# Peptides against a protein of PDB entry 5HDT, part 82

Target 1, 163 residues: chain A of PDB entry 5HDT
Amino acid sequence: MVVKTFMDMDQDSEEEKELYLNLALHLASDFFLKHPDKDVRLLVACCLADIFRIYAPEAPYTSPDKLKDIFMFITRQLKGLEDTKSPQFNRYFYLLENIAWVKSYNICFELEDSNEIFTQLYRTLFSVINNGHNQKVHMHMVDLMSSIICEGDTVSQELLDTV
Target 2, 163 residues: chain A of PDB entry 5HDT as posed
Amino acid sequence: MVVKTFMDMDQDSEEEKELYLNLALHLASDFFLKHPDKDVRLLVACCLADIFRIYAPEAPHTSPDKLKDIFMFITRQLKGLEDTKSPQFNRYFYLLENIAWVKSYNICFELEDSNEIFTQLYRTLFSVINNGHNQKVHMHMVDLMSSIICEGDTVSQELLDTV

## One batch from the design tools (peptide; made by RFdiffusion4, then SolubleMPNN)

Design b2_p19_4_s2 (from b2_p19_4, 7 letters changed)
Fold by OpenDDE base, seed 4:
Structure b2_p19_4_s2 (fold): chain B 163 residues (1-163), chain A 19 residues (1-19)
Amino acid sequence: as target 1 above (163 residues)
Amino acid sequence: EKLKEELEKKREEARRAAK
């Protein structure tokens, strides 16, 4: 079964999606994506992840540049997974779990800069993986990376070098 | 801060809607 078809069956109604369009656009603003507070950025990333779950397998954003900015932003937040004792670790875990299950990054395949996005994601994940993570964290990291490899038609040499 | 509280509320609403 194709992932897109599967996700189409589980997506919310169009009316439900419309309710969160303004929120999606608001959260994608520079004010939030470049917010100086680390905790604010994490919350924004979690909100974005939930929004992507609502719209999966589609996205409420029409601008390729905006989508790129969002996923590069989410990728940067995943760096917080490295500290398992952080008070915010549960939110970082939620972010990882969500984007892995929803396969949110699959939206990036239509972007011309998809290889850059995936490369940064893999580099980030491998940089934060450590023995302090429980098996669920590892599972989600593997699921996220495997899904991209399995769904992609081609993988750049740079990405292959990071794997 | 108030901004974090607002974001948390919005996140929770979105999370419930996505389930």
Scores: peptide ipSAE 0.472, ipTM 0.931, DockQ to the pose 0.022
Fold by OpenDDE base, seed 3:
Structure b2_p19_4_s2 (fold): chain B 163 residues (1-163), chain A 19 residues (1-19)
Amino acid sequence: as target 1 above (163 residues)
Amino acid sequence: EKLKEELEKKREEARRAAK
């Protein structure tokens, strides 16, 4: 695809990518994914999003269970988009913008539980979307959801009913 | 917190690397 080719042209060397492998594994630990501080969790999610951008269209994780945990974690952080006046809103915006641009969730198509991940994502987005969001926020939400619908071979009826 | 500062540093490094 054109998008894939364009992203590949801007990727770092394989040697540069290896520098972030240990960080990727460290951030995916239960210590960070279940950290009690919500600001820490948001920052971890942003770091994970940046890591996915580096490795796109692949991921530095080989375990399907770990990938599922990560994307369910990122999905939970997106709930913070509901409060447009939060001091952390700009960081939530960055997270949304990043995952929409990179199409990070498209990695999940190879997972057995992809429908569960996508369903949770859509439910979360529709639960937080409101008229207080600017046009860019709405655009990124639409881009994120439409990419999954358009690029997926099969989409569950439950997911289609949510859209 | 120190942890947040460390994470922010790593985030900035990753962001620059991703261009």
Scores: peptide ipSAE 0.445, ipTM 0.922, DockQ to the pose 0.022
Fold by OpenDDE base, seed 1:
Structure b2_p19_4_s2 (fold): chain B 163 residues (1-163), chain A 19 residues (1-19)
Amino acid sequence: as target 1 above (163 residues)
Amino acid sequence: EKLKEELEKKREEARRAAK
């Protein structure tokens, strides 16, 4: 998506954004994406989400494979939303809130494997959605899913069947 | 723990920049 939104109008200058390119690449390494510590992975996901917010509606990554890996990684972290009593729940909430607000997954529309990414996202969200979540959590989940459906030209029938 | 601390620092920096 190339269209500017109100959220990216208050972002740093292009020169300032360059300061985070190395960090973006660093966090996309297998060392972080496959780190054995789940708390580390959560922190990495939050960092990545903030990076996407900085560069929205674009991304600092030029490799489609890297983008795919990152969003599949973020999707896996969202599984942590199922435990509302976890000491890390607030960070999982932040992750959800951020990616929903920024519409980060909309970057995936240009990827060849976008349907796979969206399918995994929806499966993950519906696997963790429960009545124990407050209204804000539900709202962000709905916003995240509806944005993809409404702005995507093609959504797989399998994905639609899950909704 | 040291790694988490470093990540927290970077996260906070990115958050402030994006805010």
Scores: peptide ipSAE 0.466, ipTM 0.930, DockQ to the pose 0.022; fails the geometry check
Fold by OpenDDE base, seed 2:
Structure b2_p19_4_s2 (fold): chain B 163 residues (1-163), chain A 19 residues (1-19)
Amino acid sequence: as target 1 above (163 residues)
Amino acid sequence: EKLKEELEKKREEARRAAK
């Protein structure tokens, strides 16, 4: 049994959380996840991250396929951390900070494809990590990866090979 | 551009709600 550890944050009441269910579903559509504009996709990822923070430790999605698609999507956006001089870097930083603090990816442990998700995450993070990143960026990346390793019951060999 | 503006508004709303 996978033990999930999520950051305890001050969240809206359950009643108020319902206000964002439609938004969550809307943003999870192919229109947004496959949007051709990179800046749009980044904004979508940030919105999704904030939505996950609202619903943590639960998810507003009931479909495992949707959850997989979303986290694979977020993972792809993290590639934008590679350019520290980009005008959008601060927003990529926000995305990283958010998902690390909330431990958003830990919700993926219940998914059959969790190892695939984590593998892609680790590959992505290690591909963008560089000495140009400040200590905070490194800290968030380490926090994100360490939490998954420490809390996961089963880690694929492929994932271990990326560490 | 209009889409980005709309997403920004939604993002800010969600961010405030998550506090």
Scores: peptide ipSAE 0.477, ipTM 0.931, DockQ to the pose 0.022

Design b2_p19_4_s3 (from b2_p19_4, 12 letters changed)
Fold by OpenDDE base, seed 5:
Structure b2_p19_4_s3 (fold): chain B 163 residues (1-163), chain A 19 residues (1-19)
Amino acid sequence: as target 1 above (163 residues)
Amino acid sequence: EEEEKRREEARELARRGAK
């Protein structure tokens, strides 16, 4: 029921942000982040991406630990981009396009574990990128990675080694 | 659709300003 409510989040207005605040917080619970169904986790990731889009430039999540969990979770879902022939690929594409355009990961710069999050993101993207991806997918991946490098004042050597 | 576009543009401006 909660997931169904967020399937139409693209059409939510800013006036409804307060109404859906509690639902947004509930979506980030372990019940959803650790759901055993892979397709459900993908839907949750897309909903979370939409929440970041709707509440930008801020996020309704106040806990740094929760934000870390969410972005590590989203990063794990991006592994699904490796199979371009999957019926779920369009939803993975939506996830990538959304987080790249919104620059959702920018909020991570304020986290102590930002370098860990970015490193895991880069490793994941490089692990799934292949010649089968069309130019749009490549562009979103590059936009996402380039934005983090450009907007970060300093990056760890480990991250630089990953690039 | 036009209203949604304007709203999204406002959010984008907010993101830029927050940097």
Scores: peptide ipSAE 0.028, ipTM 0.597, DockQ to the pose 0.069
Fold by OpenDDE base, seed 4:
Structure b2_p19_4_s3 (fold): chain B 163 residues (1-163), chain A 19 residues (1-19)
Amino acid sequence: as target 1 above (163 residues)
Amino acid sequence: EEEEKRREEARELARRGAK
């Protein structure tokens, strides 16, 4: 229900955005981010990706620490892209496609720990990229990485070392 | 669905451009 709710929302519907704001905030709680079930965490990540899409270019999360936790969490979920034969691969694909298209990680540029977040993202993506991925998956991965490089004023040496 | 994605992308680009 929650997944469908956010997936179907229009970013121009201010009334709906206000109505589901508390739900969006609740989904970023430790209860969900540290949930022991990996399938639940994947669903949470997809919902969070949809939240960033809906509330773009801003985020409903006001705490820099919370934003960092969320993007580190999403980055960890992207590890699931490594198994192209997984029953959950389509949902991992949705997550990747969404964050690449929305450019969700661009919100991280205002965070003091942005370099850490981007470094972990790049390391994760390069660790999961393999020849089993089709052209669309590769395209989204490249789009995600190139968008960050193009938008950033400066890139840390640590990030450059991962590229 | 592709048409909806294009509209959504356009709205997002407009919002980001206004920031």
Scores: peptide ipSAE 0.028, ipTM 0.619, DockQ to the pose 0.087
Fold by OpenDDE base, seed 1:
Structure b2_p19_4_s3 (fold): chain B 163 residues (1-163), chain A 19 residues (1-19)
Amino acid sequence: as target 1 above (163 residues)
Amino acid sequence: EEEEKRREEARELARRGAK
């Protein structure tokens, strides 16, 4: 229900954004980020991606540490893209498509540990990229990575070596 | 006012991209 609610919510619903703000904050708790069920974690990641979409260009999370935890969490979920035959692949695709189009990771530029976040993202993406992915998946992955490189003022050598 | 306008434009762009 929560996932569906955020997916159906648009950016013009200011009253709804305020109403669900507390829920958005709770979804970033350790209870959800460290949930033992991988399918639940995927749903949480999709919800978080939708939250970033809804509240763009800002995010409701005020703590830099929390933002770091969230994006490291989302990055870990992207590992699920490796299995194109999984019944959950469509949700992984949704996650990828969302964060790529919204450019959600761009909010990380203001974080002290941005290079760590981007490095982990690139390592994860290159670890799952394979010829079994269709053109759309490849495009989203490239868009996600290129946006960070093109819009970032500074990119670490480690990140460049990963590419 | 100017900053608020820019934020609204950014939100609109994000909405179209995420659509």
Scores: peptide ipSAE 0.022, ipTM 0.561, DockQ to the pose 0.078
Fold by OpenDDE base, seed 3:
Structure b2_p19_4_s3 (fold): chain B 163 residues (1-163), chain A 19 residues (1-19)
Amino acid sequence: as target 1 above (163 residues)
Amino acid sequence: EEEEKRREEARELARRGAK
């Protein structure tokens, strides 16, 4: 129910944004980010991606440490893209498409550990890319990585080495 | 007010870009 609620929410619904603010904050708690069930973590990641979409360009999370945790968490979920035959692949695709389109990771530029986050993202994406992915998946991956490179003023050597 | 306008414009652009 909660998952569907966020997925169906629109950016233009300001009243709903206020109503679900508390829920959005709770979704970033350790209880959800460290949930033992892999499928639950995927759903949480999708919800978080939707939250970034809904609240764009500003996320409701004010703590830099929390933002880092969230994006590192989302990055870990992207590993699931490696299995194109998984029953959950469509949700992984949704996650990828969402964060690529919204440019969610661009919020990380203001974080001290942005290079670490981006490096982990790139490593993860390159580790899961395979010939089983269709052109749309590849395009979203490229869009996600290109947006970060193009908008970043400084890129670490380690990040450049991954490209 | 100007800040809110910029945010609204950003939201609108994002919404329009949705497929």
Scores: peptide ipSAE 0.019, ipTM 0.540, DockQ to the pose 0.069

Design b2_p19_4_s4 (from b2_p19_4, 9 letters changed)
Fold by OpenDDE base, seed 3:
Structure b2_p19_4_s4 (fold): chain B 163 residues (1-163), chain A 19 residues (1-19)
Amino acid sequence: as target 1 above (163 residues)
Amino acid sequence: SAKEEELKKKREEARKGAK
């Protein structure tokens, strides 16, 4: 399984990063981002999160438009965090934990549409946060949002209104 | 990002060790 492979990959292996570069690029294609199966999209999101972890602080994706598409895609998947009783919740948790720990969204500061991406992220997180989430989930959500605020030079009024 | 910098350092060390 591709997802398991990326999860187990060591960040220090440059040779492996080169081998999987083509796969990383292929996973960001519209075929996967617009896949009709929700579970497949979640797996794709987790894999993309692992790719960001492995290639941090740089992303293998050179197109700003592609990066925007990827993070908007990941943001949409985070909506699945709302149902804590879902069989897929553990994978949603992994996605959240990964992107929070790696600070994956910080790459978006280089994008012209960073404010749009962050706004959508915050709106999504606030929409799914509920009392059913344990302390760890809340902590990762706060860490993810606070990191962006602290490292950002400017925050749009729209984003401030969302918070 | 502090985490990104840490990862960068680790990769640089690994690259030096492989040569």
Scores: peptide ipSAE 0.017, ipTM 0.544, DockQ to the pose 0.069; fails the geometry check
Fold by OpenDDE base, seed 5:
Structure b2_p19_4_s4 (fold): chain B 163 residues (1-163), chain A 19 residues (1-19)
Amino acid sequence: as target 1 above (163 residues)
Amino acid sequence: SAKEEELKKKREEARKGAK
């Protein structure tokens, strides 16, 4: 058996997905989500994004509370997009591109606290967007926000005020 | 989601092939 890293993985067979399930679950533990090193947290976020990509449309996480924690965690990592000159910017870009393309946040519509998650996402994106970002970054940000608005039947006033 | 629909299709095809 060859050990694979999540960042190097794409969609696998059902048998392989089952094999990596335990690893995916462990990666979402508090040990990783609350790791003191921000670079480690960024790597964890990228791996989680890859897990969502691989297991889409169904995430391997069944707990609504865990899903909320994960997406709030990913949202917090997106703050790193503000500094375009950071050595880690390319990894932040990867994270943004991944979640925008996969539309990973769509699963949040099944959560009771979806409005809170989306509001926090929008606030974060608008707080970090600046003229230093190239067109691709802007495109992914807009795609991510637009897909959520289009998917939702109704948008809260708070979310509208954020936009 | 386009990605989700694509993956659903692939999984369904895989299940049909396994039968």
Scores: peptide ipSAE 0.018, ipTM 0.537, DockQ to the pose 0.067
Fold by OpenDDE base, seed 1:
Structure b2_p19_4_s4 (fold): chain B 163 residues (1-163), chain A 19 residues (1-19)
Amino acid sequence: as target 1 above (163 residues)
Amino acid sequence: SAKEEELKKKREEARKGAK
């Protein structure tokens, strides 16, 4: 229900954004980020991605620590892209497509640990990318990584070694 | 980013129109 709500929400409606602000904040709680069910975590990640889309260019989360937790969490979920035959692959694709299109990770440039977040993201993407992925998946992965490099002031040696 | 700026502009326009 929550997933459907955010997916269908008009990002141009300030009234609706205000209405669901508390829900957005609650979805970032440890209860959801550390949920034992993998499928639940995927749904949470998709919801969080939708929240970033809806509230772009800002995020409703004011805590840098919370933002870090969220993006580290989303990055971990992207591991699910590895199995293209999984029944949940479409949701993983949705997650990837969303964050790539919105450029959600660009918010991380304001965080002290941005380099750590980006490095983890790149390592994760390179670990799951394979020839079984279609062109769209590859394009989204490339778009996500290249956007971060292009908009960053500098790229750390560690990140360069990852690429 | 371009996407962020586009969304920002859209929201600003919507806010002005809602007044």
Scores: peptide ipSAE 0.018, ipTM 0.546, DockQ to the pose 0.070; fails the geometry check
Fold by OpenDDE base, seed 4:
Order: structure tokens, then C-alpha cells, then sequence
Structure b2_p19_4_s4 (fold): chain B 163 residues (1-163), chain A 19 residues (1-19)
């Protein structure tokens, strides 16, 4: 009975994912990724993170180029973590927490430019980390970086030099 | 991914609970 119930729930989840597919694809459009408003871009990044959470371990984005664009986009938004006193910091925190917990960047291992993506991520994180960040922020940053190192079969010298 | 592992654990727990 328990197994049957679980299977039914899983089926319902798949149906919901299909309903949100068009929205997910739309949010990854250039219109949103290149939006001139910084706060809008942050919101878009959070939504994309949620999409990765919902669809994990897969992603609704099938184009390698699109995936690269998305993760490079998310990485750029993480620069906002530097100012802990910003009114938008809580949303930046959410973004960080989400992608760290889900291990969203792990899908990038399938991409040709994975090393570039990870390098940019590490550079960004090290550039924004400061003593003003509390333990939770530091933990998420460490979790995010450690997950990539632990799950990666090979690490480029460039990435190692960044660390 | 972490979520993938969580799902696997949930499935395993559900299977054990069904026995």
C-alpha cells in the first residue's frame, strides 16, 4: 500500500512538471537572462534555481548552450552576496542555499565547457566571501564548492589554480 | 544530486514500509 501511494505521488509530480515546462523554458529566454534590471535578474535566477530543484536530477533545458548560459547567468548573480546589508541579500541567500542543497551545478559535468563554468563559479564565490557572512552562508558556499570537487572525476588545472 | 539521493532514500523507505 505504501509503495502504491508513493508511485501515485510520483506520477502526480510528473504531471505538474509537464505543466510548468513551458514556463521553465520561457524563464531561460534571453529576455530574462539579459534583463536590464538587476533585481529582476536576481528573481529570475531564483526561479531558475527552483526549476532545477523541481526537475532534479534532470533539467527541462535540453540545449547545452542554454544550460551554459543559465549557469553562467546564475554565477553572475551570486556576486550580489558580497553586500550582507543589502535589502536583497535574503534573496541572494536563498539562491545560494538552493543551488547548494540541490547541487544544481552537477548537471554541468555533461557540458563541454564545464571547467569554465566551475572556474567562474569558484572565482565568484571567493571574490564575494567576507567576514561579514554568517556561518550559514559560509557553509553553503563550502557545500557548493565541495560537491563539485567530490563528484567530479577530473578537475582542470585552471580550476585547481583558482581554489 | 542531493535531491536524487533523497528520492532514492524515500523509495527505499517506502519499500521497507510496504513489507
Amino acid sequence: as target 1 above (163 residues)
Amino acid sequence: SAKEEELKKKREEARKGAK
Scores: peptide ipSAE 0.019, ipTM 0.493, DockQ to the pose 0.046

Design b2_p19_5_s1 (from b2_p19_5, 13 letters changed)
Fold by OpenDDE base, seed 5:
Structure b2_p19_5_s1 (fold): chain B 163 residues (1-163), chain A 19 residues (1-19)
Amino acid sequence: as target 1 above (163 residues)
Amino acid sequence: MEERLKKLKKAGEKFKEKF
């Protein structure tokens, strides 16, 4: 129910954004981010990606530490892209497609620990990217990584020098 | 697309060595 609610929400629904603000904050709690069930964590990551889509270009989270925790959490879920035969692969694809299209990680440029977040994202994507992925997956991975490099004068010079 | 991916993979390998 909750997952479908956020998936169906529109960016122009200001009244709905306010109504579900508390739910958005609740989904970012340690209870969900540290949930023992892998499938639950994946669903939470998709919901969080939808929240960033809905509230873009802003986020309902005011704490820089909370934003860091969320993006580090989403990054960890992207490891599931490695197994293309997983029953959950389509949901991992949804997560990747969403964050690539929305450019949700652009919020991280305002964080002091942006370089750490981007480093972990790149490490994760480079660890899972392979020739077994279809062209759409490759496109979203490339778009996500390229967008961060192109927009980041604040991206570490070391990371920029590798590209 | 494949060429861009190869370049990124190569960059990623260098990245893994440095970080």
Scores: peptide ipSAE 0.019, ipTM 0.555, DockQ to the pose 0.031
Fold by OpenDDE base, seed 2:
Structure b2_p19_5_s1 (fold): chain B 163 residues (1-163), chain A 19 residues (1-19)
Amino acid sequence: as target 1 above (163 residues)
Amino acid sequence: MEERLKKLKKAGEKFKEKF
């Protein structure tokens, strides 16, 4: 998978930007975030990760509560990394790789409940890591977690306790 | 649901290809 940097991203037409914005807002709806099908939720999470990549370092979401819901949702999907033999593992890997590379969770520092989000992320990653994971998976997990620690002005004790 | 999923997949792939 070729991951493009923010500087390499093409500036879309205004029409395309509006389309992407509408999609971003639609995907963040409860209909998708609470969808009963796990494969649908995984696909939604991947799309949301791509949206964060496209709009980075900003986000198209203006509601702090919605941002929290989205990142808590993405965090829940990362539980699927546990089964390295699942048919969907490559999509879970993509999700991890994307959010680690983009440092998508760093936008959560703007949220009052950032510590809750980061704590859940760390707990999830530590709960799913196993001997079936290769070095790349470990690297992305470490990169994701270390980026948050390094950028954060303050780290809660609860977050430290999860490490 | 299937139609919405198809549209979502297509949109997702468009994101990946464009950026």
Scores: peptide ipSAE 0.011, ipTM 0.437, DockQ to the pose 0.040
Fold by OpenDDE base, seed 4:
Structure b2_p19_5_s1 (fold): chain B 163 residues (1-163), chain A 19 residues (1-19)
Amino acid sequence: as target 1 above (163 residues)
Amino acid sequence: MEERLKKLKKAGEKFKEKF
């Protein structure tokens, strides 16, 4: 139900954005981010990605620490892209497609720990890339990584070492 | 990593040209 709510929400509907603000905040709680069930965490990540899509270019999360936690959480979920035969692969694909299209990680440039977040993202993506991925997956990974490089005013040596 | 990103980027660019 929650997943469908955010998936179908219009980005231009300010009334709906206000109505579901509390739900968006609740989904970023430690209860969900640290949930023991892998499938639940994946669903949470998809919802969070949709939240960033809906509220773009802003986010309903005001705490820099919370934003960091969310993006580190999403990054960890992207590890699921490695198994192309997984029953949940389509949801991992949706997650990747969404964050690549929306450029969700661009909000991380406002964070002091942006370099850490981007480094972990790149490491994760390169760790999961394999010959089982089709061209669409590769395209979204390229788009995501290239967008971050293009939008960044400076690239840290640590990030360069990661690439 | 730079070399890997370069290769991946090149592959993505070729894909965008064809499709």
Scores: peptide ipSAE 0.013, ipTM 0.457, DockQ to the pose 0.035; fails the geometry check
Fold by OpenDDE base, seed 1:
Structure b2_p19_5_s1 (fold): chain B 163 residues (1-163), chain A 19 residues (1-19)
Amino acid sequence: as target 1 above (163 residues)
Amino acid sequence: MEERLKKLKKAGEKFKEKF
C-alpha cells in the first residue's frame, strides 16, 4: 500500500506532500533502514527514491546525518542488482531507474560527506555490474554517475581512483 | 576505474543508438 501511494503521487500535489510528510520521515527511521528483511529494505528504498522524486529538488529531511544515512542505505540496496534472475530484480531496476532519472544523489552535494557517499556509490555500481545486465541497466548506471561528475566542479582524487 | 567507466559509457551509447 505505502509503496503504491508514493509511486502514484506526482510533484504538483502540495496537499498530498504535506499529508504524507510524517510517513516520509518515518520511513527513514532506523527501524526501516536496519530492517532484517531484505525485501522490506528494498521496498523502503523504492519509497525513499519516490519521496526524493516527489519533493525534488528539495527533500523533506532536514538532518544532514539522516540524508547521509538514507543515501548510504540506498547504495547498499543497489547490490541487489547483481542477480538479474532474482524475483525482485525488477524492483532493483526501478530503484536504479528512478534515482538516475531524478538525479537524487545530487542532493548530496550539500552534505559535508558527499565524497564518501559518491565513492561508495561508484564502488557499489562497479561491483555489481556484470554481463547479465542489459544495455538499459548500463545506461542508467552511466546516467547516474555522469550526473554527479558533471555537476561537481571538482572530482576528488579518491573518486577518480575509484573510477 | 576510468577504463571501466569508459566501457560502461560505451555500452550506454550503444543502447541509445538502438533505441
Scores: peptide ipSAE 0.013, ipTM 0.457, DockQ to the pose 0.034; fails the geometry check

